# Ledger of designs, part 187: peptides against a protein of PDB entry 3EFO

Target 1, 262 residues: chain A of PDB entry 3EFO
Amino acid sequence: SQLADLYKSCETDALINFFAKSAFKAVLHQPLKVIREILVNQTAHMLACYRKNCASPSAASQLILPDSMKVLPVYMNCLLKNCVLLSRPEISTDERAYQRQLVMTMGVADSQLFFYPQLLPIHTLDVKSTMLPAAVRCSESRLSEEGIFLLANGLHMFLWLGVSSPPELIQGIFNVPSFAHINTDMTLLPEVGNPYSQQLRMIMGIIQQKRPYSMKLTIVKQREQPEMVFRQFLVEDKGLYGGSSYVDFLCCVHKEICQLLN

## One batch from the design tools (peptide; made by RFdiffusion4, then SolubleMPNN)

Design b2_p23_5_s1 (from b2_p23_5, 12 letters changed)
Fold by OpenDDE base, seed 2:
Structure b2_p23_5_s1 (fold): chain B 262 residues (1-262), chain A 23 residues (1-23)
Amino acid sequence: as target 1 above (262 residues)
Amino acid sequence: SSHVEIEFDEQGKLVKEPEYEVK
């Protein structure tokens, strides 16, 4: 069917870009609550239509996603959790305005990275490989106390260090003997000159080259106060300011679809 | 696969978290 073909050809990242720009435009003349409701409703309607017209009959206990939209819920949740769409007083008007303007001019690739950061397990780096490490899902569950992770969203870059990060890697990256000696006030990595340091710098360079804005580096130690800022970029987790986790959002979407179809 | 199935229990809670690749 024509509908089936449409869903097959759907590009989720393009949809998110469209929804983001539409929502961010609407912020100027509609309440945030209404905008969020519309986004959730649109998501549910799209998926309900697929289930009704394009999918084989399935149990009501199942959420059926076309392959092209398998990540739509997670990305939509990221959009909903963006500061532009949140009504929390802790978020300044200036910050909302800034991010709104940025997104309004972003292409599909830029907006996708902005809403869903790239999280790289750099502790697994093969210094002899020319390939970047595979990104992991942006959740605390994917972190390791023994690991070191690089996070980037096109505007910010974080280097997160687990409390049990390997001393040899710490020495390789920072030229200090232990985790405790790392200075988190630094915004640049030292040029240590060993293969691991060079590889990390290369990766950071590649990430930066793909983005129009210079990303400031923030060094984050696990269990220190600044880690809270980093955790806000773990977009699949529950947000500090009332945003839902990915799992909770899936439940919400499923419930709404059921209401539409029953 | 043309589609992904996500299962919920009777209480509407997710039974198994779906896996996907991120970019």
Scores: peptide ipSAE 0.462, ipTM 0.923, DockQ to the pose 0.787
Fold by OpenDDE base, seed 1:
Structure b2_p23_5_s1 (fold): chain B 262 residues (1-262), chain A 23 residues (1-23)
Amino acid sequence: as target 1 above (262 residues)
Amino acid sequence: SSHVEIEFDEQGKLVKEPEYEVK
């Protein structure tokens, strides 16, 4: 069917870009609450339509996602949790205006990275490989106290270090003997010159080259105060300012679909 | 697979998180 073909050809990244720009335009003349409700409603309607017209019969206890939209909920939740759409006094008007303007000019690839950061397990680097490590989901559950992770969203870059990060890697990256000796005030990695350091720098360079904006590097130690800023970019987790986790959002979408179909 | 199925329990809670790869 034409409808089935439409869902099959759907690109989630393009949809998110469209929804983001439409929502961020709407904030100028509509209440934020209404905009959020519209986004959730549109998501539910799209998925309800698929279930009704394209999917095989399934139990009401199931949420059915077409393969082309399997990550739509997580990305939509990221959009909903963006500061532009949050009604919190802790978020400055300037910050909202800044991010709004940024997104309004972003292409599909840029907006996708912006809403869902790339999180790379740096501690698993193969110095002999030219390939980037496989990204992991942006959740605290994917971090490890023994790990080192690089996060980038096109505007910011973070190097997160677990409290039990391997001393060998710390030495390789920072040329210091231990976690405690790492200076988090640095915005640049030292040029240590060993293969691991070179590989990490290469990876950072590749990530930066793909983006229109220069990303400032922030070094973050686990359990230190600056980690709180880093954790805001773990977009699948519950947000600081009332945003839902990915799991909670799935439940919300499922309930709304059920209401539409029953 | 052409689609992904996500299961919820009788209370509307997610039974298991779906697995997917991120970019």
Scores: peptide ipSAE 0.473, ipTM 0.926, DockQ to the pose 0.759
Fold by OpenDDE base, seed 4:
Structure b2_p23_5_s1 (fold): chain B 262 residues (1-262), chain A 23 residues (1-23)
Amino acid sequence: as target 1 above (262 residues)
Amino acid sequence: SSHVEIEFDEQGKLVKEPEYEVK
């Protein structure tokens, strides 16, 4: 059917971009609570329509997502958790205004990366390969104390180091003997010159070259205070300033779909 | 596949997180 074809051809990234800009425009005229409700409702309605008209009958206990929208919930949740749509006093008006304006000018690719950061397991790098490591889901559950991860969202870049990061990698990246010796006040990696360091720098360069804004590097040690900031970019987790985890949001969406179909 | 199925238990709790590739 034409409707089925529409869902098959749907691009989630484009939808999120559209919803983001629509919501961020609405911020000027409508309460944040209402805007969030509208976004959730729109998500539920789209998925309910699919289930009703395009999917085979299934149990009420199931959430059915077309393949083209399999990541819609996670991305929508990221949008909902953006500081622009949160009415928390901890978030300055200036910061919300700034991010709002940024997103209003972003293309599809830019907004997608902004809402859902790229998280790369740097500790898995093969110096003999030119391929980038596969990104992992932005959740604490995907981190490891033995790992080193690079996170980028188009505006910020973080290098997160587990407390048990391999000393050889620490030496390779920072030219220091241990985790404790890493200076987190630095915003540039030293020019160590070994293959691993060069590869990491290359990766960072590739990420940067694809983005319109220069990303300043923040080095983060696990269990230190700055990690709290880093964790806010783990968008699938529950945020410090509110917002649902991905799992909680799925439950919310499922519940609303059920209400629509009953 | 053409679609993804996510299962919830009787209490509305997610049974298993869906797997997907991120960009």
Scores: peptide ipSAE 0.474, ipTM 0.927, DockQ to the pose 0.774
Fold by OpenDDE base, seed 3:
Structure b2_p23_5_s1 (fold): chain B 262 residues (1-262), chain A 23 residues (1-23)
Amino acid sequence: as target 1 above (262 residues)
Amino acid sequence: SSHVEIEFDEQGKLVKEPEYEVK
């Protein structure tokens, strides 16, 4: 059917880009609450329509996502949790304006990375491999106290260090003897010159490649105050300023769909 | 038509978190 073909051809990243720009334009003349409700409603309607017209009969207790939209909920939740759409006093008007302007000019690839950061387990690097480590989901549950992770969203780059990060890696990256000795005020990694350091620098370079903005590096130690900023980029978790976790959002979407189909 | 199924319990809570690949 024409409708089935539409869902097959649907690209989630393109949809999110569209919804983001539409929503961010609407911010100028509509309340944020209304905009968020519209986004959720649109998501639910799209998925309800699929279930009704394209999917095989399934239990009401199931959320059915077409393959092309399997990650739509997670990205939509990221959009909903963006500072531009949040009504929190802790977020400055300037920050909202800044991010709004940025997204309005972003292509599909840029917006995708912006809303859902790339999180790489750097501690798993194979110095003999030219391949990037596989990205992990942006959640605290994917972090490890023994791990070192690089996060990038096209604007910011974070190097997160677990409290139990391997001393050999710390020395390899920072040329210091321990976690405690790492200076988090630095914005550039030292040129230590060992294979691990070189590989990390290469990875950072690859991530920076083809990005329109230069990403400032922030070094983050686990359990230190700056980690709170880092955690805001773990977009699948519950946000500091509100907003649902990915899991909570799925429940919300499912509920809305059920209401539409009843 | 390929699709993904996500299960919820009677209280509307997620039974199992879906897995997906990230870029």
Scores: peptide ipSAE 0.465, ipTM 0.925, DockQ to the pose 0.878

Design b2_p23_5_s2 (from b2_p23_5, 12 letters changed)
Fold by OpenDDE base, seed 4:
Formats: structure tokens, sequence, C-alpha cells
Structure b2_p23_5_s2 (fold): chain B 262 residues (1-262), chain A 23 residues (1-23)
């Protein structure tokens, strides 16, 4: 059917871009609570329509997502948790205004990365390979105390180090003997010159070259205060300033769909 | 036509987190 074809052709990244710009435009005229409700309702209606008209009959206990929208909920949750749509006093007006304007000018690829950062397990790098490591889900559950992760969202870049990061990697990246010796005040990696360091720099360069804005590097040690800032970019988790985890949002969407179909 | 099914228990709790590839 034409409707089925429509769902097959939908691209989540394009939808999120549209929803983001629509919502951020609405911020000027509507309460944030209303905007968030509209986004949730739109999500639920789209998915309810699919289930009703395009999907095979399924149990009420299941949330059915077309393949083209399999990541729609996670991205929608990221949008809902963006500071622009949060009415928290801890978030400055200037910051919300800034991010709002940025997103309003972003293309599909830019907004996708902005809302859902790329999180790379760089501790798994093979210096003999030119391939980038596969990104992991942006959740604390995917981090490892033994790991080193690079996070980028098009505006910020973080290098997160677990408390038990391999000393050899620390030496390779920072030219220091241990985790404790890493200076987190630095915004540039030293020119160590070994293959691992060069590969990491190459990866960072590749990420940067694909983005319109220069990303400043922040080095983050696990369990130190700056990690709290880093954790805000783990968008699948519950945020410090509110918003649902991905799991909680799925439950919310499922409940809403059930209400629509009953 | 392919789809992803996410399962919830009787209490509305997610049974298993869906797996997906990140672009």
Amino acid sequence: as target 1 above (262 residues)
Amino acid sequence: TSYVAIEFDEEGKLVKEPEYEIK
C-alpha cells in the first residue's frame, strides 16, 4: 500500500530534524510542557498508525516499530531531553537560546549527531586497521572502567578514561605513567608519535573534518567532577536535569500507543 | 516489510532492550 511504502521510505534522521526545528520554533509561542506533549503524541500517533494499518496483528504487550523507525524513539527522547525543551533554572537562557539557534540551522546529518553523540571505544583500536571502531550506545552501561571512549556530538568532543584504563594506552596517548598523572586541564593531546597516538589523532581528525564546527577536546577522568558534564551526553540515560531514560521513554510511548488503539 | 518488536511484561516494564546499530 501507499501508506506502507511511506513508512518504508521514512528516514528517522530526517524526521528528527523536522521535529526538532518545529519544536524549537514553537518554543517562542508555546509552553515547553505543551511542546513536549505534542512530540510524544506525534510519535505515538505515527507508530499507532503503523501498527493499525501496516503491521501484522501483534500482542498488546509489544511495541511495533517499522524498520525505518527502529531508532525513532531513542532520537525522540534525545530531542525531548535537550536543554531547549527543558524548563530548568539550572539551564541558562543563553545556553538554550544558543542551542536553539544552532539546531535551527542544522542539516539532517548535523542534527543527528547533535542529538545522539557518537561514542567510540577507542581502547579497542587496531593500529593496523584504518577502520573506525563501531560506535556504542550512549549509556553508562556501555562504558568500562578499563576502557577509553571518545564522544563527539558535532560541538563537543570528550575523551573519557576509566579509572582502570590500561597504563600502556595512557602512556601511548598522554606520555604519562598512570591515570593519576593525566592532566585534565589540557585541551589538546600531546604529540607522542607512537602508532596508537597517531591513529587516535587520525580518528579525531576524521570526526572533525565531517563537521562544520570545531570541537574542543575535553579530557574526562572517571569519578572526577567533570565526568558529570560528560554523563549528560549519555543520552540514553536519565539526565541530571530531567528527562527519561531510553527505557522509560519506550514504556511511555508504548503506553500512549495502547491508549490510542484501545 | 520488516519491523522490530519490543516486548513488555504485564506491568509494562521492558523485557529486553532493543538492539540497533548507531549511525
Scores: peptide ipSAE 0.434, ipTM 0.909, DockQ to the pose 0.863
Fold by OpenDDE base, seed 3:
Structure b2_p23_5_s2 (fold): chain B 262 residues (1-262), chain A 23 residues (1-23)
Amino acid sequence: as target 1 above (262 residues)
Amino acid sequence: TSYVAIEFDEEGKLVKEPEYEIK
């Protein structure tokens, strides 16, 4: 059917880009609450329509996502949790304006990375491999106290260090003897010259490649104050400013769909 | 048409988190 073909051809990244720009445009003349409700409603309606008209019969206890939209909920939640759409006094008007302007000019690839950061477990790096490590889900549950992670969203780059990060890696990256000696005020990694350091720098270069903005590096130690900023980019978790976790959002979407179909 | 099914319990809670590929 025509409808089935539409869902098959749908690209989540393109949809999110569209929804983001539409929502961010609407911010100028509609209340944020209304905009968020519209986004959730649109998501639910699209998925309800699919279930009703395209999907095979399934249990009511299931949320059915077309393959092309399997990651739509997670990205939609990221959009909903963006500072532009949040009504929190802790978020400055300037920050909202800044991010709004940025997204309004972003292409599909840029917005995808912006809303859902790339989180790389660099502690698992194979210095002999030219491949990037596989990205992990942006959640605290995927972090390890023994690990070192690189996060990038096209605008910011964070190097997160677990409290129990291997001393040899710390030495390799920072040329200091321990976690405590790492200077988090630095915005550039030292040129230590060992294979691990070189590999990390290469990875950072690859991530920066083809990005329109130069990403400033922020060194983050676990359990230190700046980690709170880093955690804001763990978009699958519950947001500091009241945004839902990915899991909570799935529940919300499921309930909304059920209401539409009943 | 291929699809993904996410399971919820009787209380409307997610049974298990879905898996997806991160680009």
Scores: peptide ipSAE 0.433, ipTM 0.909, DockQ to the pose 0.873; fails the geometry check
Fold by OpenDDE base, seed 2:
Formats: structure tokens, C-alpha cells, sequence
Structure b2_p23_5_s2 (fold): chain B 262 residues (1-262), chain A 23 residues (1-23)
């Protein structure tokens, strides 16, 4: 059917870009609450239509996503949790305005990275490999106290260090003997010159090369106060300002679809 | 067409988190 073909050809990243720009445009003349409701409703309707018209019969206890939209919910949740669509007073008007304007001019690839950061386990780096490490899901559950992770969203770059990160890697990256000696006020990594340091710098360079804005580096130690800022970019987790986790959002979408179809 | 099925229990809670590739 034509509908089936449509869903097969659907590009989630393009949809999110469209929804983001549409929503951010609407911010100028509609209440944020209404905008968020519309986004959730549209998501549910799209998926309900697929289930009704394109998918094989399935149990009501299942959320059915076409393969082309398998990541739609996670990205939609990221959009909903963006500061532009949040009404919390802790978020400045200037910050909302800034991010709104940025997204309004972003292409599909840029907005994709912006809403869902790239999180790389750099402690697993093979210094002899030319390939970037595989990104992990942006959740605290994917972090390790023994690990070191690089996070980038096109605007910000974070280097997160677990409390038990290997001393040899710390020495390799920072040229200091231990975790405690790392200066988190630095915004540049030292040029230590060893293969690991060079590889990390290369990775950072590759990430930066693909983005139009220079990303400031923030060094984050686990369990220190600045980690709270970093955690806001773990977009699959529950947000500080009332945003839902990915799992909770899935439940929400599922319930709404059931209401539409039953 | 291929699809992904996500399972929920009777209370509407997620049974298993879906896996997906991050681009």
C-alpha cells in the first residue's frame, strides 16, 4: 500500500528536524504546554495509523514501531526535554532564545546530534585503530566508574571521568598521577604526545570538524558538583526539570496509542 | 514491512528496553 511505502521511506531524523522547527516556531504564539501536547499527540497518531493500517495484528500490550521510526520516540523525548520547550524558571529566556535560533537554522544532521549527543567510551580506545569507538546510549546506566567518556552535541564537549578511571589513562591524557590531580578548570587537553593522547585528540578533532561551531571542552569528574551539568546531556534519563526518561516516554506513547485505537 | 515490537506488562510498564543503533 501507499501508506506502507510511506512509512518504509520515512526518515526519523528529518521528521525530528521538522517537528523541532515547527515547535520552535510555534513557541512565539502558543503556550509551551500546548506545543508539547501536540508533539506527543502527533507522535501517537503517526504510530497508531501505522499499527492500524500497515502492521500485522498484534497484542495491545505491544508498542509497534516501523523500522524507519524505531528511534522516533527517543528523539521526540529529547525534543520535548529541550530547554526551549520547558517552562521552568531556572532556564533563562536568553538561553531559550539562543537555542531556538540555533535549531531554526540547523540541518537534519546537526539537529540530530544536537538533540541526541554522541557519547563515546574513550577508555576502550584502540590506539592502532582508525575507527571511532561506537557510541553508547546517553544514559547513566551506560557509564562506568572505571571509564572515561567523551560527550558532544555540536555545541558542547565534555570529558567525563569515573572515580575509578585507570590511572594510566589519566596519566596518558592529563600527565598527572591520579584522578585527584586532574584540574577540571582546564578547557584544553595537554599535548602529552603519547599514542593514547594523540588518538583522543584526533577523535575530538574529527567530531569538531563536522560541526559549524567550536565546542568548548569541559572536564568533568564523577561525583563532583559540575557533573550535574553533564548529566543533563544524558537525554535518555529523567531530566532535572521535569522531563521524562526514555522508558517513561515509551509508556506514555503506548498508552496514548491504545486510547486512539480502542 | 519490518517493525520493532516493545513489550509492556499488565501495569503498563516496560518489560524490556529496546535496543537501537545510535548514529
Amino acid sequence: as target 1 above (262 residues)
Amino acid sequence: TSYVAIEFDEEGKLVKEPEYEIK
Scores: peptide ipSAE 0.438, ipTM 0.910, DockQ to the pose 0.858
Fold by OpenDDE base, seed 5:
Structure b2_p23_5_s2 (fold): chain B 262 residues (1-262), chain A 23 residues (1-23)
Amino acid sequence: as target 1 above (262 residues)
Amino acid sequence: TSYVAIEFDEEGKLVKEPEYEIK
């Protein structure tokens, strides 16, 4: 059917870009609560329509996503949790305005990375390989106290270090003997010159490549105060200033679809 | 058309987190 073809050809990244710009434009004319409701309703409606008209019969206990939209919920949740759409007093008007303007000018690739950061397990690097490590889901559950992770969203770059990160890697990256010796005030990695350091720098360069903005590097130690800022980029988790976790949002979407179909 | 099915229990709670690729 025509609908089936439409869903097959749909690209989630393009949809999110469209939804983001539409929502951010609507902020000027509609209450934030209404905008959020519209986004959820649109998501539920699209998926309900698919289930009704395109999908094979399935149990009501299942959320059915076309392959082209399998990541739609997670990205939609990221959009809903963006500071522009959050009506919390803790978020300044200036910050909302800034991010609103940024997104309004972003292409599809830019907005995708912006809403869902790339999180790379640096501690798993093979020095003999030039390949990037596989990204992990942006959740605290995917971090390790023994790990080192690089996070980037096109605007910011973070190097997160677990409290038990390997001393040999710390030495390789920072040329210091231990976690305690790492200076988090620096925004540049030292030129240590060993293969591991070089590889990390290469990876950072690749991430920076083709991005319109120069990403500032922030060194983050686990359990230190600045980690709170880093945690805000773990978009699958519940946000500090509101918004659902990915899991909670899935439940929400499923319930909405059921209500539409029953 | 290929699709992904996410399972919920009788109470509407997620049974298992779905797997997806991060671009």
Scores: peptide ipSAE 0.425, ipTM 0.906, DockQ to the pose 0.864; fails the geometry check

Design b2_p23_5_s3 (from b2_p23_5, 12 letters changed)
Fold by OpenDDE base, seed 5:
Structure b2_p23_5_s3 (fold): chain B 262 residues (1-262), chain A 23 residues (1-23)
Amino acid sequence: as target 1 above (262 residues)
Amino acid sequence: TSSVAIEFDEEGKLVKEPEYTIE
């Protein structure tokens, strides 16, 4: 059927780009609460329609996602948690306006990375490999105190270091003997010249390629004040200003679909 | 069509988070 073909061919990244721009345009004329409700309703209706018309029969206890939309919920949750759509006094009008304008000009690839950052386990690097490490889910649960992670969303780049990061890696990256010696005020990595340092710099270069803006590097030590800013980019976790976790959003979507189909 | 199923318990809680990498 035409409907089945539509679900097979849909591109989640394009949909999110469309929804983001539509929502951010609507902010000028509609209450934020209404906009958020529309986004949730649209998500639920699309998935309910799939379940009703395209999916094989399944138990009511299951949330069924077409393969083409398997990551739609997580991206939609990220959109809903964006400061532009949040009604919190802690978020300045200027910040809302700034991010709104940024997204309104983003292409599909840019908005995809913006809403869901890349989080790379740098501590697992094979210096002999030219391949990038596999990205992990953007959640605190995927971090480790022994690990070093690079996060990038097209605008910002963070190098997060666990409190128990291996001294040999710290030496390799920063040319200092320990975690305590790392200067977090730096915005550039030193040119240490060893294979590990070179590999990390290469990775950072690859991430920066084809991005319209130069990403400023922020060094973040676990449990220090700047880590709070970093945690805001762990988009699958519960937001600081009331945004839902990915798990909570899945429950919400499932409930809404059930209500639509009952 | 290929699909992904996410399981919920009787209380509406997620049984297991889906495991996939976003590329």
Scores: peptide ipSAE 0.412, ipTM 0.895, DockQ to the pose 0.860
Fold by OpenDDE base, seed 3:
Structure b2_p23_5_s3 (fold): chain B 262 residues (1-262), chain A 23 residues (1-23)
Amino acid sequence: as target 1 above (262 residues)
Amino acid sequence: TSSVAIEFDEEGKLVKEPEYTIE
């Protein structure tokens, strides 16, 4: 059917870019609450329409997503949790304006990375391989106290270090003997020169490629105060200002679809 | 068209997170 073909041809990254720009434009003349409600409603209606007209019958206990929109909910939740769409007074007007303008000029690839950061477990690096490590889900549950992770969203880059990260890796990256000796005030990694250090630098270079802005590096130690900033980029978790986790959002979407169809 | 099903329990709680790769 024509409708089935439409869903098959949909690209989530393009949809999110469109929704983001539409919402961020609407911020100038509509209440934030209304904008958020519209986004959720549109998401539910799109998926309800698919379930009703394009998918085989399924149990009410199931949320059915077309393959083309498999990750639509997670990206939509990221959009809803963006500071531009949050009504919290703790968020400055300047910050809202800045991020709004940034997104309004972003292409599809840029906005995709912006809303859902790339989180790489660099402690798993194979220095003999030129392949990048597989990205993990942006959630605290995917972090490890024994791990080291690199996060990038096209604007910021973070190197997160677990409190129990291997001393040999710390030595390899920072040329210091332990976690406690790492200076988090640095914005550049030292030129240690060993294979692991070089591999990490290569990965950082690859991530920086094709990005319109230079990402400043922030070193973050687990359980230190700056980690709170880093956690804001774990977009699948509950938001700092009360935004839903990805799991909670899925439940919300499922419930709304059921209400539309039942 | 291929689709993915996400399961919820009777209380509306997610049973299992879907498996997918973020590109």
Scores: peptide ipSAE 0.413, ipTM 0.896, DockQ to the pose 0.878
Fold by OpenDDE base, seed 2:
Structure b2_p23_5_s3 (fold): chain B 262 residues (1-262), chain A 23 residues (1-23)
Amino acid sequence: as target 1 above (262 residues)
Amino acid sequence: TSSVAIEFDEEGKLVKEPEYTIE
């Protein structure tokens, strides 16, 4: 059917870009609560329509996503949790305005990365390989106290270090003997010159490529105060200032679809 | 059409998180 073909050809990244710009434009004219409700409603309606008209019959206990939209909910939740759409006093007006302006000019690729950061387990790097490590889901559950992770969203770059990060990697990256000696005030990695540090710098360079803005590096130690900022970019978790986890959002979407169809 | 099914329990809670890679 024509409708089935439409869903097959759907590009989630393009949809999110559209929804983001639409919502961020609406912020000037409509209450944030209304905008969020519209986004959730639109998500539910799109998926309900698919289930009704395109998908094979399925149990009510199932949320059915077309393959082209398998990551739509996670991105939509990220959009809903963006500071532009949150009405919290802890969020500065300047930050809200800044991010709004940025997104309004972003292309599809940029907005995709912006809403869902790239999280790389760099402690698993093979210095002999030119292949980038596979990104992991942006959740605390994917972090390890023994690990070192690089997070980037096109605007910010974080190097997160677990409290039990391997000393040899710490030495390799920072040229210091231990976790305690790492200076988190640094915004640049030292040029240590060993294969591991070179590989990490290469990866950072690749991530920076084709991005319109230079990403400032923030070094974050696990369990230190600045980690709170880093955790805000773990977008599949519950937000510090509200918003649902990805899991909770899926439940919400499923419930909404059931209400529409039953 | 190719689709992904996510399972929920009787209480509406997610049974298992979907497995996919963000590209």
Scores: peptide ipSAE 0.422, ipTM 0.899, DockQ to the pose 0.874
Fold by OpenDDE base, seed 4:
Structure b2_p23_5_s3 (fold): chain B 262 residues (1-262), chain A 23 residues (1-23)
Amino acid sequence: as target 1 above (262 residues)
Amino acid sequence: TSSVAIEFDEEGKLVKEPEYTIE
């Protein structure tokens, strides 16, 4: 059917870009609560329509996503948790305005990365490989105390180090003997010159490539105060300012779809 | 057409997190 073809051709990144710009435009003349409700409703309606008209019959206890939209909910939740759409006093007007303007000018690829950061387990790097490590889900549950992770969202870059990260990697990256010796005030990695350091730099370069903004590097130690800032980019977790986890959002979407179809 | 099914229990709680790769 024509509708089935439509769903097959849908691209989540394009949809999120569209929804983001639409929502951020609406911020100027609609209450944030209404905008959030509209986004949830639109998500639910699209998925309800698919289930009703395109999907094979399934139990009401199931949320059915077309393959083309399998990651739509997670990205939508990220959009909903963006500071532009949150009415918290802790978020300054300037910050909201800044991010709003940024997104309004972003292309599809840029907005995708902005809303859902790339989180790379660089402790697993193969210095002999030219391939980037596979990104992991942006959640604390995917971090490890023994790991080192690079996070980038097109605007910021973080290097997160677990408290038990391998000393050999620490030395390879920072030329210091241990985790405790890492200076988190630095915004540039030292020129150590070993293969691992070079590989990491290459990866950082690839991530920076074709991005319109230069990403400042922030070094983050696990369990130190600056880690709280880093955790805000773990977008699948509960937001600091009242946003839902991905799991909670899935439940919300499922309930909404059920209400539409029943 | 390919689809993904996410399971919820009787209370509407997620049974298992969906498995997917972020690309």
Scores: peptide ipSAE 0.413, ipTM 0.896, DockQ to the pose 0.853

